Peptides against a protein of PDB entry 3C66. Designs and how they scored, part 178

Target 1, 189 residues: chain A of PDB entry 3C66
Amino acid sequence: KSWANLFEKNDFFFRYKFYLEITAYTRGSDEQHLKWSGLVESKVRLLVMKLEVLAGIKIAHPFTKPFESSYCCPTEDDYEMIQDKYGSHKTETALNALKLVTDENKEEESIKDAPKAYLSTMYIGLDFNIENKKEKVDIHIPCTEFVNLCRSFNEDYGDHKVFNLALRFVKGYDLPDEVFDENEKRPSK

## One batch from the design tools (peptide; made by RFdiffusion4, then SolubleMPNN)

Design b2_p30_7_s4 (from b2_p30_7, 10 letters changed)
Fold by OpenDDE base, seed 5:
Structure b2_p30_7_s4 (fold): chain B 189 residues (1-189), chain A 30 residues (1-30)
Amino acid sequence: as target 1 above (189 residues)
Amino acid sequence: PPLIKARIYDYEEDKWIPADSDEPLNIYPD
């Protein structure tokens, strides 16, 4: 709970070499997404707690502000593409094939009433106790428990064509562009 | 009740896996 105030944005995304991303997806209304993403966000602290008790994890600190984005998403294939490519600098350029909804364009006729995919992403910075490259940490159980907690909480979120959830481990140099300001340089390898 | 699909990215294998997978999700920090 004290970690909520530990980092400003610019410090947080340079502080760690490793991050865990949690993204709530909604292909539907903004109202649906607000409820779904709010639920997911409310459970992130539980994931942090489960990560912290793993022997190989020294620190797990969440960045409390969600990153919000939305795309025009006319097809299910587009929705799958978003879920496949989002969250990594290596792959996020594929999202350029879709129309990003912005404050500047959201009132355009072709965008205003178009089907949309909404994304809310939370980040957890990770520091490990492992110094030997041969050593590993298995984070599957905490991640799966978190997923199950979110998706079983309410029956209203049972439609996978509308709601989805993804967790992605990512290195700091491969974080999405959205976490950096225009004047900030991406961390190096 | 029906459950949504959920995915977890396996960084080492560079692939998405189902959240319900029984295999470990091993991280090798370097």
Scores: peptide ipSAE 0.666, ipTM 0.940, DockQ to the pose 0.733
Fold by OpenDDE base, seed 4:
Structure b2_p30_7_s4 (fold): chain B 189 residues (1-189), chain A 30 residues (1-30)
Amino acid sequence: as target 1 above (189 residues)
Amino acid sequence: PPLIKARIYDYEEDKWIPADSDEPLNIYPD
């Protein structure tokens, strides 16, 4: 609850208009996910550094803690759906078709032994030097370099049926519900 | 060695692209 209090006091998800989400996916064991997500999280600072030197990016500020979630994921199609829909408010409602694993239900027999997809998401707040809507920033190179750094680090992470990685640019008003408390109002467009 | 599938979301085109794509990922802050 101490973390909850700290999070409630944090205005990180209201401070920026733009965010970059880095999500590590694991369809396997919790132990596998811990290793994979830990690796990804350990490299986020390098991505931040690469973003900061891009022309047009004024600030790249990582949030301190990852967001953790897991779903019952009985099929590969479900796993693909999660990766397709997660990370945006406009699309995350599709995840309601899956069973979210919680502390309250994780010991239920139907959930305990079910295949699961684990998600760890890091957020980077972005501020830009661009005042004109017509101007653009290409962030592909830093993102690709980051991805390659993570997925080539260890051969153990070569199975795409188990491990995956996604980067998603998102506007503040389209952040997933998970980043807001029940009493917080979602930023408007 | 085989690499995992990695994707990057193109916000402007509203689609996922492979991380290994040579296409630019242009962000238009507005």
Scores: peptide ipSAE 0.663, ipTM 0.939, DockQ to the pose 0.726
Fold by OpenDDE base, seed 1:
Structure b2_p30_7_s4 (fold): chain B 189 residues (1-189), chain A 30 residues (1-30)
Amino acid sequence: as target 1 above (189 residues)
Amino acid sequence: PPLIKARIYDYEEDKWIPADSDEPLNIYPD
């Protein structure tokens, strides 16, 4: 039982060609982020349910745990940049311009007291019934319904300068580096 | 009540769109 669970986690990001990323953003306190990300994470199962009933979707499989990261985020422009660039291998190198908060550096005075952007990202692996590129699946409605479910739940999350939410479809070869271990090779294009 | 500016990425068009957009989010599996 435990082996099977570990195996599923280890190969999750190689199992599918396509993924949907759900990222909860918070530029504020860790307490604010804990509440916001927790809310978003609690609704992911509902998104999965809506995706599963779409014509053309064969499988929508959520990864069980979020990926957590945080950056020093001095300005609103930095916050926008994070939201623009995060979630794709093609663009994530832009994040190198910001200071990643780690367990090793989080107690440094310059980092500890700095404004931060917190990120929690959930992943859904997708398999489709469509075999040719001419066929398509429109996933906008489920995604929008999910967004509305999250952002309308509590008025406390209405400030876009603090809280945000992004959904990003990505191909497996373009997944962020965070999903792979050091000994794992990125899927080929 | 005010709502956050949630965004959805259109992979094929390589652009972010507002979550409340009426544009389709077409996925072309290949």
Scores: peptide ipSAE 0.665, ipTM 0.940, DockQ to the pose 0.736
Fold by OpenDDE base, seed 3:
Order: sequence, then C-alpha cells, then structure tokens
Structure b2_p30_7_s4 (fold): chain B 189 residues (1-189), chain A 30 residues (1-30)
Amino acid sequence: as target 1 above (189 residues)
Amino acid sequence: PPLIKARIYDYEEDKWIPADSDEPLNIYPD
C-alpha cells in the first residue's frame, strides 16, 4: 500500500494532536467560490512544504479533500461572524444562528435565492519535534507566505467583502464536527 | 491592486491576527 493509503479519512483526524486549517471564504456566487477555493487548494501543498522544513515540525500532512459548507449569509456582519466562529468546536455552535445550506433545503425559495457564504476548508495534520511544553514553533512566516501567494495570484479576488482567507491552528479535540462521521467520537483532551 | 483580507488565528492568545502582522504565531505543542 502506498503511503497515501495510510492517511484515509477514517483515521486522519485521530492521527494528529494538532491541525492547521485553511479556509477559503466567499460571500458571492458558487462560481466565484469554486475559482477562489480552487486557487487556495492548489497552493496548500506549497504551505506543507514550507512547514515541513521548520525545525520544530516533524510532519505536516495534508488531508487530500476539502470540506465544503455554505450558509445563508444575509449581512456582512453574518459573514464576519462566520469567519470569527468557524473552525473550532468551541465556537462553531454560534453558526447555528445561521441557516446551513444542505442538499435537502437548497431548493427552498428562501434559501435558493438568499445571499450565501461558501466555505472550503483544507486540513494539515501536524506532528512536532518539541518535547518540552515550554518550547514553541513560529509558523507565521510560512502562513503569511502562503496567504500572499494566494491573494496576489489573481487580481479578481481583491474584494474583501467577497473573498477571504483564514488559517487556524487547532488541537485535535477542538476540530469542527464536520470532520467526524456520525458514529465517530471526538478525540478527548 | 487591493489585496483581500486574510487572517491567522493565534490559538494561544485566542485571537485573530492579520496575516500581514509582524508578530510571531507561536505554537506550543503540548
């Protein structure tokens, strides 16, 4: 079996204690989001490469597929709230105030024609060389370089009211519910 | 041309920081 087969969805989100989330946000059309998220996703491997060479990082392994979600997003404040709260189990319950778009409800008139925020999230599992809790790894430079690579690649994505990008370090027990199947138990702290 | 807003979450400080910030993003694996 290839090494790729060892990192299937069934164990990926239990394999690591730490993850880096990369979320592409689009408040606009699905077509806009497809292009934006596709661009971001295409650059994730470059971020991985830069993370891997950091002295404190032993492994940086990307999950191969993005997680997709969309919400009815009537206001800019809602869009900001989504970006603020998404990506952590501790805070994601705030998203319940918004209408999640699903296959079951997407054709409802109130949803079909509503403004939407689209989310595509890539995950990188992280393993560290740090033994002492006092030791730290600064990942800002690779993250910033990645951001700059994405946002400077195409001028079409210059409207921050439409397109955004977020990177979020998260511990395994605080991963969003979306990464787990209904029958899977969230990792404990 | 204007660049989009990008943010990075500082897990230890429990805050979002601009991607363009000069402050470090320190991760404390424990």
Scores: peptide ipSAE 0.669, ipTM 0.941, DockQ to the pose 0.752

Design b2_p30_8_s1 (from b2_p30_8, 10 letters changed)
Fold by OpenDDE base, seed 3:
Parts: C-alpha cells; sequence; structure tokens
Structure b2_p30_8_s1 (fold): chain B 189 residues (1-189), chain A 30 residues (1-30)
C-alpha cells in the first residue's frame, strides 16, 4: 500500500468520534454479491446528502472504498450470527467460529464448494453540532429511506435469505479491527 | 431472519460525556 493510501485510511478512522457502517450481505454467489453491493455503494452518496441536511450533523464524510470479507456460511443461523456480530469490536470475535475465506484457502476443496456469505462495508464519518449540554440526534429516517431505496430496486433483493443490509451507528473505539492496521492503536474512549 | 437492520440510529450527545448514550432503538426494518 502506498504511504498516501495508508495515511488516508488511518486519518479517516481517527478523524471522527462516530461512524455509520453500511454493510451489504449476500449468502449466495459472488456475482449476486457484486450486483447487490454495487447497488448499495452507488446509493451511499444519496444517504450522505440526506445526513448533511440534518441540523445536528455538521459533517457526513464517506470513506472512498468498501471493506470486503467472506465467510463459509453453511446454515441460515450462521448467516444471522454474522449479521448480529459483525461491525463492532465488542462482538466481532464471535466470527472466529466461522471460516474466513482468504486468498490462501479459497482453493481448498472444503471452502471452494461451500456456501458463502459475502460482506461489503462502507463507512461514513460523522461530526455533530453540539450546541447544548445534551442534544438528541436522530438519523433513523434517512437510514430507513436508504434501506427502502436499495431493497425496492429489484424484487430479488426482497429475499432476506440471500440479500441483507445493515446500518450501524458505531463509536470510533468500537470500530471493527479491519479498519486499523496491525501496528495502529485503537482509539480510546 | 432480519431483512434489514438499523442499529443505534437515535442517540444523545452531551458536552462532558461525549458518551453517546445509545437509546437502543433496534429498529428492525422489516
Amino acid sequence: as target 1 above (189 residues)
Amino acid sequence: MVASRIENSVFELGEEDTGVKPEKREGVVV
């Protein structure tokens, strides 16, 4: 990785106290995932525009690249577990019970033909206008509109056994390990 | 199986405690 790419990544995940994670999940083929994740990614800019106009939001800044991962996913329960546990440092260790697909193992016979769950995660850094000692921020409406926009694009995306979408508001100290390099210290509380 | 999830979409920000107390509206978007 170029020093520029490292710096841009590292600066982004330390710049904000809060992040919105957008994860597209697919339990199916790589081709199905490419279509689904590509659709979700294409709509992120519309979500950013809807977040930026909220009075409590000062900045909504999308990260430029998705994070990609895939797991062997034999059962529907495994797929539900992935969706429950992914996207938080507190819970992501539960994913160690599943086989992560890597370039080193993808050609193994037990992995090659196994059912897979694919994940593509986009990040939005959030900065807030805090005018008072306590301010309530509500991003539920723009998030719901975004989910509905993605799901309504094609009838096939209504199949929750194959295609899923999650939006998670996360604090910088609870970001998944994937966003940090091995030598980086996770942000403290 | 949950079709879509919106987690922690409502939160309180405070000056001293930058601790967002997430009001967990686990909105299961069905």
Scores: peptide ipSAE 0.373, ipTM 0.744, DockQ to the pose 0.191
Fold by OpenDDE base, seed 2:
Structure b2_p30_8_s1 (fold): chain B 189 residues (1-189), chain A 30 residues (1-30)
Amino acid sequence: as target 1 above (189 residues)
Amino acid sequence: MVASRIENSVFELGEEDTGVKPEKREGVVV
């Protein structure tokens, strides 16, 4: 039974207190992004398997659909800013300084031929076995292995000016607004 | 040059603070 059929979108971002965000970034063509994001997405299952075997992790459930966005990204500094600010509700408002590319505006002359940063974000819901009052969980190793796996797949993916990858551990209340529908209230702290 | 980012990959789970205190190991994976 494919994981895809079990997670109604509506409950996934409320089911867990913690999420791992995996964002593939591309400053380049849509074709470059499709290849890069598709690769990253194809490897998420391997990361899940590595997370599930960690003693502190009870559950690692991937959300089956990526979230996709793109911004006009005229400079390298803008691309750095996107990567710094994206993936957290606390910081995502900084992205309002950039032009979000939408279906409504993509044909505008100022947007059509503009340099773009493409983002594809996968989410993993995490539940932890808290045996003790204070448990240290370290997911750095499997995350590093995942990054290395993705980056080593093609030499072109070593170009950090074009292709980037971020893994961010976030709390459910700090998830980006994109994961919630207009009628959904963000989880409280 | 922006390397791949791994943010908040080390954290403490506590009963009182349902808040992961991220030990920021900002591991820039180069």
Scores: peptide ipSAE 0.381, ipTM 0.752, DockQ to the pose 0.177
Fold by OpenDDE base, seed 5:
Structure b2_p30_8_s1 (fold): chain B 189 residues (1-189), chain A 30 residues (1-30)
Amino acid sequence: as target 1 above (189 residues)
Amino acid sequence: MVASRIENSVFELGEEDTGVKPEKREGVVV
C-alpha cells in the first residue's frame, strides 16, 4: 500500500507531535497564485528528502493535499498581518479582522473586486529519534535551501509585495483550526 | 517588507517548552 493510503486525513494531524508548515502567499491574481503555489508544492518532496537525512529526524511525512484560503487584502499592512498571524492556533484569531473569501461570499461585489491574498499551506509531519533528552534539531539549512530553490526559479518570485513563502515549525496542539474537522478535538499539550 | 520567513527552525527535543529562541527572523533577502 503506497504512502498515500496510510495518510487518512483524520489521523495525520494526530500522529505527530511536530509539524512543518509550508505556506505560499500571493497578493495578486488567482493565476499568479496557482503558478507560485504549484511550484512550491512541486518542491516539497525535495525538502522531505533533505529533512529525512538529518540527524535526529526519524520520519518526515508530507500531507498530500494543500489547504487553500483567501482573504480580502486591501493594504500591504494587511498582507504582513496575514503572514504574521497565519499558521498558529494562538494567533489565527487575529485574521478574523479580515474578510475570509468563501464560496458563499465570493460573488459579492465588495469581495469580487477587492485585492486578495491567497494562501496554500502544505504540512509535513515530523517524528524524531529522541535518544538523548537534549538533542538540538536544526532544520534551518534545508528550509533555507528550499526557500532559495523556490524563489530563484523565476525572477517574478523575487517580488516580495506579491509572492511570499513561510516555513513554520509548530507543535500539534498549535496547528490551525483548518486542519481539524468540526467534530475533531484538538490535540492536548 | 519581510521576504521569506523561517520560524522556529532550531529547537530542542525533550523539554515541553522547547524554548524556541526566536532566532532573528532573518528575512532571507534573496
Scores: peptide ipSAE 0.378, ipTM 0.744, DockQ to the pose 0.176
Fold by OpenDDE base, seed 1:
Structure b2_p30_8_s1 (fold): chain B 189 residues (1-189), chain A 30 residues (1-30)
Amino acid sequence: as target 1 above (189 residues)
Amino acid sequence: MVASRIENSVFELGEEDTGVKPEKREGVVV
């Protein structure tokens, strides 16, 4: 079981040149995040179906598991910074200014009772039909429909101080470090 | 505070440009 999951992971983040990142953010309780991220995750298959019917998209392949992280998030500005900087290798270094919550530190008094931002990120690998030298691809509509679907599910998810959702189109060479193991070389351009 | 973000949802793919040029439709979905 463990080996199959490792091979599936490694192949996935090297297989595509392009990825759609779907990140559910929660500044609140773990219970709030579990409900929100679980909802978002449950709807990813609907987004995949909407992407697959676009003429320019050859393949939309979801990764099977979310990536989870949490940060000490004392202010609303910190929460905005997390949402601005997360999801790209170019910008994620800014998150080093925040305390990452780990299994080793989660019981520390300064971390245990601190306000937290929780992140759950789903990935969709994208392959495109490139028929012409320049093809314009627009995935804005299905992404907007997905956001609306998630946000409209419960009125509580209208509180942007607590619950947020981001969809980011990224290149494989600009994926966050979290998707690679320490021994893996990041894809080249 | 930005509610929801859709980043780089419109892009050009080119044979020579392995680089997606994002047309910045940073759509804030409220």
Scores: peptide ipSAE 0.386, ipTM 0.750, DockQ to the pose 0.191

Design b2_p30_8_s2 (from b2_p30_8, 8 letters changed)
Fold by OpenDDE base, seed 4:
Structure b2_p30_8_s2 (fold): chain B 189 residues (1-189), chain A 30 residues (1-30)
Amino acid sequence: as target 1 above (189 residues)
Amino acid sequence: MVKSTIYNSVFEVGEEDTGVKKEKNEGVVV
């Protein structure tokens, strides 16, 4: 309960130097995405609990709301590209090759009937216990357990052509543009 | 093991990166 009230959007993406991004991808219907993303979101608290018990992690604070986006995704290659390029400022410019679905264009016939990839992204701010000048942190096990938990919930979520899940560790200066308002300056390297 | 992508699940963080002062020796997460 305590972390749910903690962060206004504006402070959250500047408060931490490190973030874990959790993106649920769906190439299918909006209904399929709502079920999949809602499941993933419901399990984020379990991942937070697993991260908090790691000795190198001082704080793991989830942001309370997902970021939603959708793209026209006519091919499987486009879907792979979205999954590879999304979630990093260094690579997100590659998504400009795809048509972003907006409230202004969603009713256009060419967009309405097009195959879509839906994205819901959750963020966890991370602070670390650093005893030495450099510490090695390994979150692979908690992340893998989380992925397995989400995908094992329903057999349909095993279909990688439709449902995907990515976890990305990023630095605050490499967060996607979506987390910042137009008037906000991205954190420097 | 489900085919999902986990990016950078093993990383190094330093005092310069976190700004966290040395508190007492809590164990290295390996």
Scores: peptide ipSAE 0.410, ipTM 0.766, DockQ to the pose 0.238; fails the geometry check
Fold by OpenDDE base, seed 5:
Structure b2_p30_8_s2 (fold): chain B 189 residues (1-189), chain A 30 residues (1-30)
Amino acid sequence: as target 1 above (189 residues)
Amino acid sequence: MVKSTIYNSVFEVGEEDTGVKKEKNEGVVV
């Protein structure tokens, strides 16, 4: 079966015990977010290549589609909260304090004209070579190189009030609800 | 400067779901 069939949503979020989440954040215009997220997404393959050469990593498989969301984000504190709380099932409930922008509500005047935070999240499934009962894995270097690669592309991305980037290592049972459909059961601990 | 945060870049993996002590790897802002 071609690599393409491995990227079908159906089992991707059940196939691995561990995931790396890459989230591009933008508090600004949709156009600004499209440029920033598109840049980040274009570099994910380079991160995968750097992860695959680490001795402890057996497999690094990117999911093919970003997950996109946006929130009404009236303050900088709200933007910091989004960045802190997003990407983990344990913490994502804190985002219920913010208005999620949906296709149903996006035309409401209070939402249409509100400042927004845009999020695009890429997922990488990780499998490890476990030679011992416990293996310490360090992905800090390739993650830092990836961040530097994205940030160095355009000076405008230097504005942390507008553009941000997060990389989060998570367990499959702690993935955000967005990755599962209504009929899917979250992986158990 | 772009705020970039790396969460849990150093971790232990095992055959059993050994509770990764979340060392407060406080998101390293890079």
Scores: peptide ipSAE 0.387, ipTM 0.768, DockQ to the pose 0.214; fails the geometry check
Fold by OpenDDE base, seed 2:
Structure b2_p30_8_s2 (fold): chain B 189 residues (1-189), chain A 30 residues (1-30)
Amino acid sequence: as target 1 above (189 residues)
Amino acid sequence: MVKSTIYNSVFEVGEEDTGVKKEKNEGVVV
C-alpha cells in the first residue's frame, strides 16, 4: 500500500508539530525544473529512511505530492530573496513583492516571457521521541547526505544561478499558506 | 555546485516549549 493512499491532504499538515520542507528551486526553463525537481523528489524516500533511524525521530512521513509554485524572477537578487523567504509563514509575505505565476496570469505578456523561478516543495511530517522535557535533535547529517546525493547526480546541477535546493525545518504553525486550503485554519502556536 | 541551504537542522523539541530556539536561521550552505 503506497504511502500516498493513507494521507488525506487535509490531515497531514495538522498531524505533526514539525515538518521538514525540501524545496527544489530552478531559475530557468520548466524543462530544467522538471528534471531537477523530479530528481530531488526521487531521493526524498532515502532521506525519510535516514531520518527514521535517528533515535530522536519517532516518525518521518513524507507527503506524497509536491507543492508547485513559480514567480517572475527578473534578477538574481529576486532569486536569492525567494530562497530566503520561502517556506515559512513568517517570511513568505516578502514574496508578495514578486509576481506569482498562476494559470490565470501565465499568458499575460509581462509574465509569459519573463524569467521565472520554479519551486517544488516536498514535506516530511516529523514526530519525536521526547524522553526528557527537552530533547536536542540533529538532522544535519541526513540532510547533508541528501543534498550531496542530489548534487552528485548530474554535473549540470552545478549552476547555482539556475539550480538550488533548500531543506527547512519548520513548526506546523509556521508552514507556508500553500499547504492549507482556504477553509482551513492554520495550527495555533 | 548547487547552492544548498539547510535551515534549522539542529533544534530543541520539548513538550511545553516547542521553542525552536532561534538559533540564527543562518542557513548553512552545504
Scores: peptide ipSAE 0.385, ipTM 0.766, DockQ to the pose 0.215; fails the geometry check
Fold by OpenDDE base, seed 1:
Structure b2_p30_8_s2 (fold): chain B 189 residues (1-189), chain A 30 residues (1-30)
Amino acid sequence: as target 1 above (189 residues)
Amino acid sequence: MVKSTIYNSVFEVGEEDTGVKKEKNEGVVV
C-alpha cells in the first residue's frame, strides 16, 4: 500500500491555478551555475515562509526539484532574450531560435565549446484566500527580499553578465512545456 | 545594476476571473 502513493502521477502542475517561477540563470561554466542555482534553491524555503504569512495567500507549496535546461548562448543579446522569453508558454517558442543543449548533442564540437546559458527553475504552487469576488495580491516585498538574499550571498553574484535571477508569476495554463510529460494535456484556461 | 527581474508581483485573482488581469507586466528590475 505505501509504495502505490509514490507512483501517483505528480499532479503538482495541475493542482494550482497559479505558480511562482524562480529561475536562476548563468552564462558561464557549469560549476558557476551549480553554485548559483544551488544557492537559489537553498533559499526557496525562506521565500515560501514569507509568502505563507501574507493574508491573501492560502498555500505556497514548493515543487521539490528544479527543472534544468541549457542553451548555446553566443551573445549577451541571446542571454537577454532567454531571460525575457523563458517561463511562459506564450513566449517560450522564441527559444527555438537557440540551440538547446541535450545529452545527445552536448559532445558536438559546435556545442561543447560554445558559451552556454544554464537555467534552473523552481516552482511554487499558489492558492489564494478569495474572500471577495476579486483579491489584490502583492508579493513584491517577499520576492525582492528573496532576490536580495540570493544576490548578497556572494559578491560574484553581482555580475549580471553571468548571474541572473527571475521571479515570474504565471497561470497554470501558461506554464512552460518542460513541466508536462509528452502525454499530459496542458491545463485549460 | 543587478539585473534581477520580478514579473507580475502585483496581481488580482478572482473566482470568476480565469484571467489574472495584468496590471502591466512591468518586470521590475531589482
Scores: peptide ipSAE 0.390, ipTM 0.769, DockQ to the pose 0.197

Design b2_p30_8_s3 (from b2_p30_8, 11 letters changed)
Fold by OpenDDE base, seed 5:
Structure b2_p30_8_s3 (fold): chain B 189 residues (1-189), chain A 30 residues (1-30)
Amino acid sequence: as target 1 above (189 residues)
Amino acid sequence: MVASRIENSVFEVGEEDTGVKKERREGVVV
């Protein structure tokens, strides 16, 4: 199967049991977010290379398209809540307490001038080499190296009130709703 | 405020967790 067929959305979120989510967060301007998320996205290939050399990892396959969302984020507590709750189907319903910015509402005065949190999320599908019935996998080192690489690129990214980065290991049945089309059934446990 | 998050970076996988989920192509028996 050509690499091209692997990057089609159609089966990517059903193909793997496990995913690594990489989310760039920005509480600030859209320009700040474009710079930050663009940097993070540009480094994902280096994380993939670091994951692929781990003996327990058979495949680390990035999805090519980022998922983008933004919320009205009036407080620092709201920004922390977004970072805590986003990226899991179990917890994402808590985000309903915030106003999602959409193409339909972005021009409303109450939304247009409101402080916003911007999110860009990249996904990596993971498959494993299992030599034993059960194996422990540790991806903490390559994830930490990736975070350090992104954060150290510019001193401005040290401002945790504005710029944040999360890496989350999730099971396919716990992926956010955003990855599935309306007609797609979520993977079962 | 947490600067960066790395969640569930240490985990266990079993034999059942390997391989591509074969989409059961429901063969439309015409």
Scores: peptide ipSAE 0.462, ipTM 0.787, DockQ to the pose 0.381
Fold by OpenDDE base, seed 4:
Structure b2_p30_8_s3 (fold): chain B 189 residues (1-189), chain A 30 residues (1-30)
Amino acid sequence: as target 1 above (189 residues)
Amino acid sequence: MVASRIENSVFEVGEEDTGVKKERREGVVV
C-alpha cells in the first residue's frame, strides 16, 4: 500500500463528520460475492450523483476502495446478526462471537469448507449546507432508488438468503474500527 | 429476513456538525 493511499485513507475518515456506508452482503460463494459487490460498487457513483443534488447536501465524496471482510456464517441467524451489528462501532463488538476469516486461517479445514458471509463496504463522506441552526436531511428516496437499482439488475439478487444490501448513515465517531489504523485515534464525539 | 436495510436515512444536522466556520462578517459600519 503506497504511503499516499494510507494518507488518503486516514484523511478521508477524519475529514467528514458524517458518512453513508453501503455494504453488500453475500452468504454463498466468493464468486457470487464478487459479482454482487462488483455490481453494487459500480452503482455507487449514481447514488453520489443523486445525493449531490439534494439541497441539504453540500458534498458527497465516495472513498475509492471497498473494505472487505468475511465471517464464518453457519446459520441464517448469524447472517442476520452480521447485517444488524456491522457498520457501527457501538455494535460491531457483537461480531467477535463469529470467526473472522483471515489470510492466516482461511485454509484451515474448519474454515475452508464452512458457510461464509462476505462483506464489501463502500463509504461516502458527507458535508451539509446548514443555513439554520438545525436542518432535517432526508436521503431515504435516493437510498431506496439505489437499493432497487442493485436488486433489480439480476433476478438472483432478489434472494435475500444469499444477497443483501445495507445503507447506513453514521457519524464519524461511530465508524467501524476497520477504517482506522492501529495507531489512529477514533474521532471523538 | 429484511431484504435490504436503510438505516438513519432521515436525520438532523446542526451548525456544530459542519466544518464551515461561519465567518461572522462583522458588518463594518462604514
Scores: peptide ipSAE 0.478, ipTM 0.795, DockQ to the pose 0.249
Fold by OpenDDE base, seed 3:
Structure b2_p30_8_s3 (fold): chain B 189 residues (1-189), chain A 30 residues (1-30)
Amino acid sequence: as target 1 above (189 residues)
Amino acid sequence: MVASRIENSVFEVGEEDTGVKKERREGVVV
C-alpha cells in the first residue's frame, strides 16, 4: 500500500503533537542537492521502521512530500546560521536576514551567481504509548544509524562544508511556517 | 563544523502530550 494515499496534507501537521524533522542541507549546486536530498528521502522509510518498533512509539508516520527552500549563502557562517535557525518557529525569523531564493528572483544577477544553501525537509508525525504520567523516549540510536547510513553512502557526502543532515524533534506548535497553508492557523501550545 | 545534528532525540512526554523535556543534543561527524 502506498503511504502517499493515507493522509491528506491538510491534517498531517495538526494530527500529531510531535514531529521528527529530517533536513538535508547542501551548500553547492542544485544537482548536488538533488542527489543528496534524494538519497536522504529514500532512506526515511527505514528510519520510520526503526522508530515504529520502539516501545514508547505508537506510530511514526512520514509525510511524503519534502519541503524545499534555498537561500543565498555567501559564507560558511551563513550556512551554520541556517542550520541552527531552521526547523523551529521560534528561530526561523532569523533566516529573514538571508535572501530567500524564489521563482520570481532566481534570475536576478545578484542571486543567480550567488552561492546557495539548499534545504529539503521531511517530517515524521509521532504518537506515543504513554503508560505513566511521564514517559522517557530515546530515539537517538535509530537517528544515529540513519545519519550514518546517509553519510556513508557516498564518500562525497563526507564533505560537511557542502553536505549536512539534521534530525530535530519538535512540537507541533513549533513547526516551521512552511508546513501551514495561508488559511491554516498554527497549533497552539 | 559538525556534519550532522541530532537534536532532542532523548525526551520525556506526558499524558497531556504537551510536555517534552530535552535530555540530549548531539552533533555527529562522519
Scores: peptide ipSAE 0.452, ipTM 0.782, DockQ to the pose 0.218
Fold by OpenDDE base, seed 2:
Structure b2_p30_8_s3 (fold): chain B 189 residues (1-189), chain A 30 residues (1-30)
Amino acid sequence: as target 1 above (189 residues)
Amino acid sequence: MVASRIENSVFEVGEEDTGVKKERREGVVV
């Protein structure tokens, strides 16, 4: 049974208190993004395997579907801002300064030919083995290995002006709004 | 030039605080 059939979207983002967000960014063509995001997505299972063997991690469950978004991104500063602000409910409102590309607006002349930043975000739900009142967890090594694996796959992915990758550890209450349906309430702190 | 970001990769999880209290943002630019 594929992992895809086990998690309804709605349960996944309420099931865990902690998530690892993996976002592939592309400032370029849709084709470039499809290649880059597809590579990143293909490697997520390897990251999960590396996380699961850490003593402090009880469970690392990937959500099987990426979240896709794109913004008009006329400048490099806008691209940096997207990468800084995306992936947290606390900061995502800053993205409202940019034009979100939607199915309704994608054919508008001001959007159609505009430079775009594409985002594909994968989520890993995390549960921890808390042996002590406080457990220190360090996932930096597997995250770094994952980044290196993705970036080293093709020389083109070394161009940080085009291709970027972010791994962000977030709490369930700070997940982006995109993961919740309109009828769903964000988890409380 | 913004490199790859790894954010909050080191954290403390407590029983009482079902939330990570100390996010060390070691933003390692890789």
Scores: peptide ipSAE 0.453, ipTM 0.785, DockQ to the pose 0.193

